# Peptides against a protein of PDB entry 5HDT, part 87

Target 1, 163 residues: chain A of PDB entry 5HDT
Amino acid sequence: MVVKTFMDMDQDSEEEKELYLNLALHLASDFFLKHPDKDVRLLVACCLADIFRIYAPEAPYTSPDKLKDIFMFITRQLKGLEDTKSPQFNRYFYLLENIAWVKSYNICFELEDSNEIFTQLYRTLFSVINNGHNQKVHMHMVDLMSSIICEGDTVSQELLDTV
Target 2, 163 residues: chain A of PDB entry 5HDT as posed
Amino acid sequence: MVVKTFMDMDQDSEEEKELYLNLALHLASDFFLKHPDKDVRLLVACCLADIFRIYAPEAPHTSPDKLKDIFMFITRQLKGLEDTKSPQFNRYFYLLENIAWVKSYNICFELEDSNEIFTQLYRTLFSVINNGHNQKVHMHMVDLMSSIICEGDTVSQELLDTV

## One batch from the design tools (peptide; made by RFdiffusion4, then SolubleMPNN)

Design b2_p20_1_s2 (from b2_p20_1, 9 letters changed)
Fold by OpenDDE base, seed 2:
Structure b2_p20_1_s2 (fold): chain B 163 residues (1-163), chain A 20 residues (1-20)
Amino acid sequence: as target 1 above (163 residues)
Amino acid sequence: SYKLQPKVPRRPTDLRKVFD
């Protein structure tokens, strides 16, 4: 229900954005980020991805530490892309497509620990990429990584050479 | 300081059914 609410919301929905702002903030709490249910965490990640889209150009999360936690959390969820036969694969695809299209990780350039975030993202993507992925998945993965490279040189060349 | 794009275009794929 919550995931659908944010999916259907756009950037121009000012009243809804104000109404659901507290919910958006609550979804980034440790309760959800550390939720024991893997499927719940995936749904939370999808919501967070849409929240970045909806509230662009600025995220509603003001704490750099919280932003780091969120993106590290989202990165961990992307591990689910590995199994293309999983019943939840399409939800993982949704997450990937969203963050790639929105370029949400680019907000991390404002964070002191951006290098750590991007490094983990790249490592995760390269760890899950496989021949079972179709062209769209590969495209989104490449677009996501390329956008970050183009906007900054925060990612170590050593990592780029090893992946 | 990097900011996300002011207006994000519509996503390329409608995956609403994924959450039905």
Scores: peptide ipSAE 0.226, ipTM 0.850, DockQ to the pose 0.529
Fold by OpenDDE base, seed 1:
Structure b2_p20_1_s2 (fold): chain B 163 residues (1-163), chain A 20 residues (1-20)
Amino acid sequence: as target 1 above (163 residues)
Amino acid sequence: SYKLQPKVPRRPTDLRKVFD
């Protein structure tokens, strides 16, 4: 499976990174970002999260508009964290853990629409946070939000009001 | 069918300045 391929790939795997570069680019296409199957979209989001990890510090996506689409897409997938009893919850956890640990959203500070992206992220996280989540989920959510708020000089008042 | 699991933490990476 493609998801496992990227999960198992290291940043130092130069040959594999070159081999799968075209696939990484294709996964960010509208075909996948707007795929009608919810489970497919989740898997795509997980792949994209790993792609940011693997190709760091140089994301393979060169278009600011494409990067915005990707992070807005990933943000929408995080809504699935609300149902802790879902069979797919572990995949949503994987996505959260990855983006929190990698700090992938930090590249959004380089985008013109960073305020919109961060606002949507915070609104989404606050909408799904509940007492049913274990300590690790809460920790990753806090880590994800704090990594952005620590860059406070670039954070809008609207985002601060959301927190 | 592959089931995703929590992963071993990777080293944090600063992805900022990608467009520089």
Scores: peptide ipSAE 0.049, ipTM 0.677, DockQ to the pose 0.060; fails the geometry check
Fold by OpenDDE base, seed 3:
Structure b2_p20_1_s2 (fold): chain B 163 residues (1-163), chain A 20 residues (1-20)
Amino acid sequence: as target 1 above (163 residues)
Amino acid sequence: SYKLQPKVPRRPTDLRKVFD
């Protein structure tokens, strides 16, 4: 499984990083980002989250449009956190924990549409938060949002209204 | 300009079995 390949990969694995670079780029293609299978999209999102970790500090995706697509895609997957009883919940948790820990969304500050991305992220997170979430889930959500607020030069009123 | 930290620590939770 591809998700295991990236999950187990370290930042120091230069040979592996070079070997799987094309696969990393391929996973960000429209074929996968717009895949009709919800479970496939979740796995793709998890891979992308690990790719940001592995290739830090430099993301392998150089196109601003592609980066926007990726983070909007990841944001959409976070909707799956809503159902805490889903068999796939732990995979959604994996995604949340990863992006919060890596602070991957902070790459978006270099994008012109950063405000749109952050707004959608906050709206999504607040839409799925519920009492069924344990403390770790809440912590990761707060960490994710707080990191963006702290490192952002300016925050739109629309974004502030969601916080 | 913003870049991720050069050395990102491993995630605190091992969820390897989630993908078995």
Scores: peptide ipSAE 0.199, ipTM 0.840, DockQ to the pose 0.545
Fold by OpenDDE base, seed 4:
Structure b2_p20_1_s2 (fold): chain B 163 residues (1-163), chain A 20 residues (1-20)
Amino acid sequence: as target 1 above (163 residues)
Amino acid sequence: SYKLQPKVPRRPTDLRKVFD
C-alpha cells in the first residue's frame, strides 16, 4: 500500500526519497486529484501530506499551479471531518494532524493565490467543526489556523472576515 | 522563499493502524 510506504519513510531516508520521487510526482497528477472514488482521494491526500513531511524543507512539486491544485484538493478532503461517526474518520484525522503538525500549508505563502487557498481552508474548517469532535481534533484545527496567521506577513480582508 | 522546517518532529499520534 502506497500510503504505508510514505507513512513509514523518514526525512533522512535519502535513497528511498530518490526512489519514490517519481511516484510522489505521479500522485499529484489529475488522474488522482480528480479520481471519482472518494476513498481513493482521501488516501491520495494522506500520501501527499506525508510527501510534504518527507521532502521538507523543499517540496518536490515545483509548479505553483500544481501546488495550488494540491492544497485546494487537500482542503476539499477535509470536509470529511464533519461526520465523526464515519468509518473513515480516523483517516481524515490523520490528514488533519499531519498538515497541522508539518505546517505544510505554509509553503502556500509563496503562491500568488495564497489568500484564496487560506480562505478556503478556514471556511472549510469552520464549516466542519462541531461539538462531536474531541479535544485533539479541536487542537489541531486551532493550531493549523493560528500558525498560518502567525507566519503570514499580510492577510487579506476576505481572510480576516472568514476568521 | 518560504521553506518548511528542515526536520519535522515525530507526529503526536501514531495512526498507522488506520490503514491496516
Scores: peptide ipSAE 0.197, ipTM 0.841, DockQ to the pose 0.517

Design b2_p20_1_s3 (from b2_p20_1, 11 letters changed)
Fold by OpenDDE base, seed 3:
Order: structure tokens, then sequence, then C-alpha cells
Structure b2_p20_1_s3 (fold): chain B 163 residues (1-163), chain A 20 residues (1-20)
């Protein structure tokens, strides 16, 4: 299983990182990002989250357009956090935990469309957050948003007011 | 620059078994 391969991989596993680099690049293709199966898209998002972790501090995706596509894709998957009773909720939690821990969205500060990405992220998180979520979910959502606000010189007050 | 945070060792997750 591809998701377990990246999940179990360490950042210092240089031999494995080189071996699976092409697979990492292929997972970001339109075939997977636009896959018709919602469960497949969730698994792809989890893999991408682990790929960002494994190849830190630099992502293997060098194209700004590709990075934008990936983070807009991940943001769309986070909508699944709204239904806490879903059978897939734990996988959505895994996605949230990883991107918050790795601070994956922070590389978007170097993209021209960073404001669009962050705006969409904030709107998504605020739309799904509710009192039914446990403390850990709330903590990761807050950590994700706070990291961007605290480190982002480009995040204007105007952007925050539009959310 | 704004780099991804190194995560070694990785933060434990109780949800890893979700993919078993």
Amino acid sequence: as target 1 above (163 residues)
Amino acid sequence: GYKLQPVVPRKPSDLISVFD
C-alpha cells in the first residue's frame, strides 16, 4: 500500500527517498488530484502530506503552479472534517494532524497566489469547525492557522477581515 | 525563507493503524 510506504518512511531514509521520488511526483498529477473517487482523493492527500514531511525542508515539487494545485487540493479534502461520524473521519484527522505538525502550508508564502491559498484554507476551516470536534482536532486547526498568521509578513489584516 | 519543519523524530499518531 502506497500510503503505508510513505507513512513509515523517515526523513533520513535517503535511499528510499530517491527510490520513491518518481512516485511522489506522479501522485501530484492531475490523474490523482482530479480522481473521481472521494476516498482515493483522501488517500492521495494523506500521501502528499507525508511526502512533504519526508522531503522537508524542501518539497520535491518545484513548480509554483503545481504547489498551488496541491494545496488547493488538500484544502478541499479538509471539508471532510465536518462530519465527525463519517467512517473516514480518522483519515481526515490524520491529514489535519500531519499538515499542522509539518507546517506544510508555510512554503506557500513564496508563491504568488499565497493569499488565495490561505484565504481558501481559512474559509474551509472556519466552515467545518464545530463544537462536536474533540480537543485535539481544535488544537490542530488552531495550530495550522496560527502558524501562518505568526510567520506570515504577507498575511494582511485585510485578508484576515475577509474570512 | 519559509521551509517545511523537520519532523525527526516524528510525532506519534494513534491513527496510524487506520491504514493497516
Scores: peptide ipSAE 0.121, ipTM 0.794, DockQ to the pose 0.543
Fold by OpenDDE base, seed 1:
Structure b2_p20_1_s3 (fold): chain B 163 residues (1-163), chain A 20 residues (1-20)
Amino acid sequence: as target 1 above (163 residues)
Amino acid sequence: GYKLQPVVPRKPSDLISVFD
């Protein structure tokens, strides 16, 4: 399983990082980002999250447009956090935990459309957050949002209105 | 520019087994 390959990979695994770099790039293709199967898209998102972790502090994707597409894609997947009783919820939790820990969205500050990305992220998180989520889920959501607010130079008024 | 934070050592996930 490709997901396990990246999940088990460490940041200091230089030879493996080089070996799987092309795969990492291909996972960001429209074929995967627009895959018709929801479960496949979730697995792709988890892989992408681990790719950001593994190749930190630099992302292997060189195109700003591609980075935007990826983070908009990941944001859309986070909607799956709403149903805590879904068989796939734990995988959505993994996605949330990963991107919060790595601070993956912080790379978006380099993008021209950062405000759009952050706005969509906050809207998504507030749309799915509920009292049924345990403390860990809440903490990761707060960590993700607060990190962006604390490190960002500017925050759009629309984002502030969402909070 | 802003960079991703290196995670060394990696924070253990409670849900690694979810993909088994």
Scores: peptide ipSAE 0.111, ipTM 0.801, DockQ to the pose 0.523
Fold by OpenDDE base, seed 2:
Structure b2_p20_1_s3 (fold): chain B 163 residues (1-163), chain A 20 residues (1-20)
Amino acid sequence: as target 1 above (163 residues)
Amino acid sequence: GYKLQPVVPRKPSDLISVFD
């Protein structure tokens, strides 16, 4: 399974990173980002999260437009955190934990549309957060948002107003 | 510009088994 391949890969696995680079690029194609199957999109998001992890500090995606599409895509998948009783919730948790730990969204500060991305992220997180989420989920959500607020020197007042 | 952390240590997840 592709998701396990990237999950098990380390940052210093240079040969593997080179071997799977084309796959990483392919996973960011519109075919996968707009895949009709919700479960497939979740798996793609998890793979993308791990790709950002293992290729850090450099993302393998060079197009700013592609990076925007990816993070908007990941943000849309985070809506799945709303149903804590879903059989797929643990995979949504994995996605959240990963991007919070890696601070993946921080790369978006280099994008012209960073405010749009962060705005959608915050709106999504606040729309799904509820008392049914355990402490770990809440901590990861806080870590994800606080990292952006603390590191960002270009965060607009408009973004802050959405929080 | 802002980049990802130079080295991101792998954080253990209690839920990685969901992909097994």
Scores: peptide ipSAE 0.089, ipTM 0.779, DockQ to the pose 0.607
Fold by OpenDDE base, seed 5:
Structure b2_p20_1_s3 (fold): chain B 163 residues (1-163), chain A 20 residues (1-20)
Amino acid sequence: as target 1 above (163 residues)
Amino acid sequence: GYKLQPVVPRKPSDLISVFD
């Protein structure tokens, strides 16, 4: 699948980045974000995470509304981290590891609805965290949340109440 | 507006085989 193409791509692969730019844009379409198959949506989320990685510092998505949709979509996929014994858990782990490492959500600071996105992220993470998660999962969750807190000059009271 | 910075390159995750 296309997921492997973006997974194997580096940030300095300028020719490939240009070649697959239109595909990256297409993967953020409603067709994929609202796909009825849960496993397909997970793969799409992983692709989007890698797209943010390889095109950094500039996301190829220019619409603030589209960026919001993407991050709300990724947040919804993180619910799959709850079941550590699922056959798909390792793919959810990949998603978590990627977005924590890249600090993908930090691009949301440019969005008007950043606090809504961060609040939903925190609520989702706290809802799925459990004793079945190993130390690496916990570390990535903490790194993801801490990065957002540290980058923000001010944190909304609603977000503070969530933490 | 905030923009992501380039990340330090690292080796692919051990979970790369999950997508094979």
Scores: peptide ipSAE 0.050, ipTM 0.723, DockQ to the pose 0.507

Design b2_p20_1_s4 (from b2_p20_1, 10 letters changed)
Fold by OpenDDE base, seed 2:
Structure b2_p20_1_s4 (fold): chain B 163 residues (1-163), chain A 20 residues (1-20)
Amino acid sequence: as target 1 above (163 residues)
Amino acid sequence: SSVGTPVVPRRPSDLISVFD
């Protein structure tokens, strides 16, 4: 598993990371993950992606079930990439760019249900990818999927069928 | 109206501004 950091040298100290750990944990609560407002869920997803970036290479979420919920949640938000003309597209792009660069999903290799998560991710990406996306979007999608393929040695047949 | 490009948080404290 390889997790890259997008942080500058001005990243928070360990003390500050600990101070805001509760906030990070609260953002992953059902209140936010199941928020009825789609725009709020997108913002939450972006924040969660940034949390993974900031706390890399470790994640503040230690529960496998919670991690699964988070990544399934993020995956669902990626469906918003389908409409390139949406006023929210820039945030969807940000989400994609972030998780691709950080290789956030690689944390999922530690999870028993990793294949399920990756399968849903691939299905989602292939469902939204279209010729309306610019080269950068395609690049990030490829980077995201390639990282998982290259580092994963145990892939379910279902996942292979999605590729 | 467009949402625009989000500001990239560099610190955990930057996440608080999302809710302001």
Scores: peptide ipSAE 0.033, ipTM 0.679, DockQ to the pose 0.061
Fold by OpenDDE base, seed 5:
Structure b2_p20_1_s4 (fold): chain B 163 residues (1-163), chain A 20 residues (1-20)
Amino acid sequence: as target 1 above (163 residues)
Amino acid sequence: SSVGTPVVPRRPSDLISVFD
């Protein structure tokens, strides 16, 4: 499966990264980002998270609009963390763990609409976080939000109101 | 760099098996 292809790749495997570059670009197409199946969108998000991990510190996506679309897409998938009893919860956890550890959203600081992306991320996380989540989930959420605050030069009032 | 995490071959994950 495509998910395993990127999940098993290493960051320093240059030949393999070049070989699957076209696949990485294809996974960010509207066909996948707007796929009607919720489970498919989750798998796509996990693949995209791994792509950001593999190609770090760079991203294979050169279009600012495409990067915005991807991160807004990933943010929407994080809503699935709300139901801890869902059969897909562990995959949502994988997504959260990955993007928090890699600090994937830090790429967004170079985007004009970074504040919009971060605001939506914070709102989403605060909307799903609850006392039913275990310590690891809380830790990853805090790490994700703290990384953005620490790396950002300024924080908008809108973001401050959200936090 | 655009990402604030050091580049490593691969990070560990407790949930790799969720895709098996």
Scores: peptide ipSAE 0.045, ipTM 0.730, DockQ to the pose 0.473
Fold by OpenDDE base, seed 3:
Structure b2_p20_1_s4 (fold): chain B 163 residues (1-163), chain A 20 residues (1-20)
Amino acid sequence: as target 1 above (163 residues)
Amino acid sequence: SSVGTPVVPRRPSDLISVFD
């Protein structure tokens, strides 16, 4: 009932973005990022990905530390891509597709810890990629990694070694 | 089976549906 009410709100996009900015900020709190339920964390990651999509090209998060926490958090969730037969795989796919298409991680170029974030992302993706993934999954993984390499000015040796 | 995607929120208010 509440969900339907919110979805039926007659608001323009800009007003709605402002209205729910606080919600976006709260979703990045430790309460959600460190939530004990694995499924909740996945949902939070998807929501955060959608927030980046909706607020693109900007992000409502201005703190470098918070942005780092968010992307490290999202990266950890991507580990769930390893099991293609998981009941939650479709949601993991959604997360991957979203962040790849939006190029969400590219905002990390403004962060001093960008190389750490990208390195962890690459390690995660290479650790979970397998022959069980269909072509679309592979494509999104490649797109995500290649975009960062192509648009980045500097890449750490550690990242290069990971690739 | 093919991999599907859940409903994609288009607005911030649609994020609430994720937890429904």
Scores: peptide ipSAE 0.040, ipTM 0.707, DockQ to the pose 0.077
Fold by OpenDDE base, seed 4:
Structure b2_p20_1_s4 (fold): chain B 163 residues (1-163), chain A 20 residues (1-20)
Amino acid sequence: as target 1 above (163 residues)
Amino acid sequence: SSVGTPVVPRRPSDLISVFD
């Protein structure tokens, strides 16, 4: 289950919701998801995370394939968490904190390829975890993984073996 | 390392300005 936020009340006007929806759709386009600049992709991922936060518990995307693409995209961006000394680390931290707190990946439970998404997420997180991360980073990573396990009705053996 | 939590944008578009 995706955590609802107070932001649900920030979109009172239909015009504003429509604006956000248009932005959400544009940011999820292949143009941005496959942008050649890694810094741009990171910003896109952060924006997508905020979109999920604002529209929680639902997503503004109606295509299961698009949702899969988005979360696989976000998962790929999380690889940047490995270098704690990167000038972009704060943005990676923002991404991690957001998706962990919102439990945005829980939307994926309705997707046919949810196990694939979760498996890739876990593999990615464990590949980047290191002693250079502070307690908050570790906590967010653990929270992100734990929420999926705890709230999922079933978890594949492959995913369990990954953990 | 020590990393602080950034301000959470209220809108998706606000992120671009916050991280400008």
Scores: peptide ipSAE 0.030, ipTM 0.657, DockQ to the pose 0.092

Design b2_p20_2_s1 (from b2_p20_2, 10 letters changed)
Fold by OpenDDE base, seed 5:
Structure b2_p20_2_s1 (fold): chain B 163 residues (1-163), chain A 20 residues (1-20)
Amino acid sequence: as target 1 above (163 residues)
Amino acid sequence: NESAKKAMKEGAKKLDEERK
């Protein structure tokens, strides 16, 4: 299974990183990002999160437009965190935990549309956060948002006003 | 942003260790 392949891989697996590079690129194609099945899109998002972890701090994707598409895609998947009773909640948690620990959105600082990406992320997180979430979920949400504010040299006032 | 890249690399390493 492709998802398990990247899940079990670490940063020091140089041979595997080279072997599965083309697969990583293929997973970011429109076929997967625009897949009609919501559960498939969630699995793709988790896989992409692991790809960012494995290749950190440099993603294998060279196109700024592709990177924007990926992070906007991941952001959209985070909406699934709202329903804590969903059978897929644990996988949504996996996604959140990964991107919070890795700080994968740091890749976006080099993108021209970084503020748009961060704004959408903040809006999404604030829209799904609720009292039903446990401490770990809240912690990851706060850590993710705080890291962007702290690492950004010049965070737009508009973004700050959103917070 | 080199600082951001360093933070990402460290975070990824920490997560790798946590999963072991």
Scores: peptide ipSAE 0.712, ipTM 0.963, DockQ to the pose 0.921
Fold by OpenDDE base, seed 3:
Structure b2_p20_2_s1 (fold): chain B 163 residues (1-163), chain A 20 residues (1-20)
Amino acid sequence: as target 1 above (163 residues)
Amino acid sequence: NESAKKAMKEGAKKLDEERK
């Protein structure tokens, strides 16, 4: 399974990183980002999160537009965190935990549309935050948002209004 | 950029350690 492949891969596994580089690039294609199955999109998002983890601090995606699409895609998947009772909640938690620990959104600082990406992320997080979430979920959400504010040189007024 | 990249690398490494 592709999800397990990237999940179990270490950052120091240079041979595997090279071997699965083409797969990583393929997973970011419109075919997967716009896949009609919601569960498939979630799995793709988790794979992409692990790809950012494995190749940190760099990303194998060279196109700024592609990077924007990927992070907007990941952001959309985080909406699934709202329902804590869903069968896929653990997978959504995996996604949140990964991007929070890795701080993968740091890649977006070099993008021209970084403010758009961060604004959408904050809107999404505040939209799904509820009292049903445990301390770990809240912690990851706060850590993710705080890291962006701390590392970002400029923040739009719209983003500031969201926070 | 350097600070952000360093944070990513450290975070990724720490996450790997937590999963072991």
Scores: peptide ipSAE 0.717, ipTM 0.964, DockQ to the pose 0.881
Fold by OpenDDE base, seed 2:
Structure b2_p20_2_s1 (fold): chain B 163 residues (1-163), chain A 20 residues (1-20)
Amino acid sequence: as target 1 above (163 residues)
Amino acid sequence: NESAKKAMKEGAKKLDEERK
């Protein structure tokens, strides 16, 4: 399984990183990002999160537009955190945990449309956060948002005013 | 942003350690 492949891989697996590089690139294709199956999209998002982890701090995606698409895609998947009783909640948690720890959205600081990405991220997180979430979920959400805010030199005042 | 990249690398390592 592709999900397990990237999940089990670490940053020091240079040979594997090279071997699965093309797969990583394919996972960011429109075919997967716009896949009609919600569960497939979630799996793709988790893979992408692990890809950012494995190749940190440099993403294998060279196109700024592609990076934007990916992070907008990941952001959309985070909406699934709203339903804590969903059978897929644990996988949504996996996604949140990963991007929070890795701080994968740091890649966006160099993107022209970073403010748009961050704005959507904050809107999404605030829309799904609720008292039904346990402390770990809250912690990751706060950590994810705080990490971006703390980079004030790369975050516009407009975004700060939005938050 | 070097600081952002450093934080990302460090976070990735910490997550790997947590998963072990």
Scores: peptide ipSAE 0.715, ipTM 0.964, DockQ to the pose 0.870
Fold by OpenDDE base, seed 1:
Structure b2_p20_2_s1 (fold): chain B 163 residues (1-163), chain A 20 residues (1-20)
Amino acid sequence: as target 1 above (163 residues)
Amino acid sequence: NESAKKAMKEGAKKLDEERK
């Protein structure tokens, strides 16, 4: 399984990273980002999160527009965190945990539309956060939001007002 | 942003260690 391939991949395995580079690029295609099956989209998001982890601190994607699409896509998947009873919740947690620890959204600081991405991320997180989430989920959400504010030199007033 | 990139690399390493 492709998900397991990237999940188990080591950051120091340069040969393996090069071998699966084309696959990483292919996973960011519209075919996967706009896949009609929500479970498939979740799997794709998890793969992308691991790709950012493996290739950190620099993503293999060279197109700013593609990077924007990817992070907007990942942000949309985070809506699945709202239902803690879902069979797929653990995978949504995996996604959140990954992007929070890796701080993959840091890549967006260099994007022209970074404010749009961060605004959408904050709106999404605030829409799904609830008292039913355990401490770890809350911690990751807070860490993700805090890191963007702390590392970002320029944060829109709208984003600050949302917090 | 060098600090942001450094944070990513360190975070990625920590996550890998946590999963082991």
Scores: peptide ipSAE 0.714, ipTM 0.964, DockQ to the pose 0.890

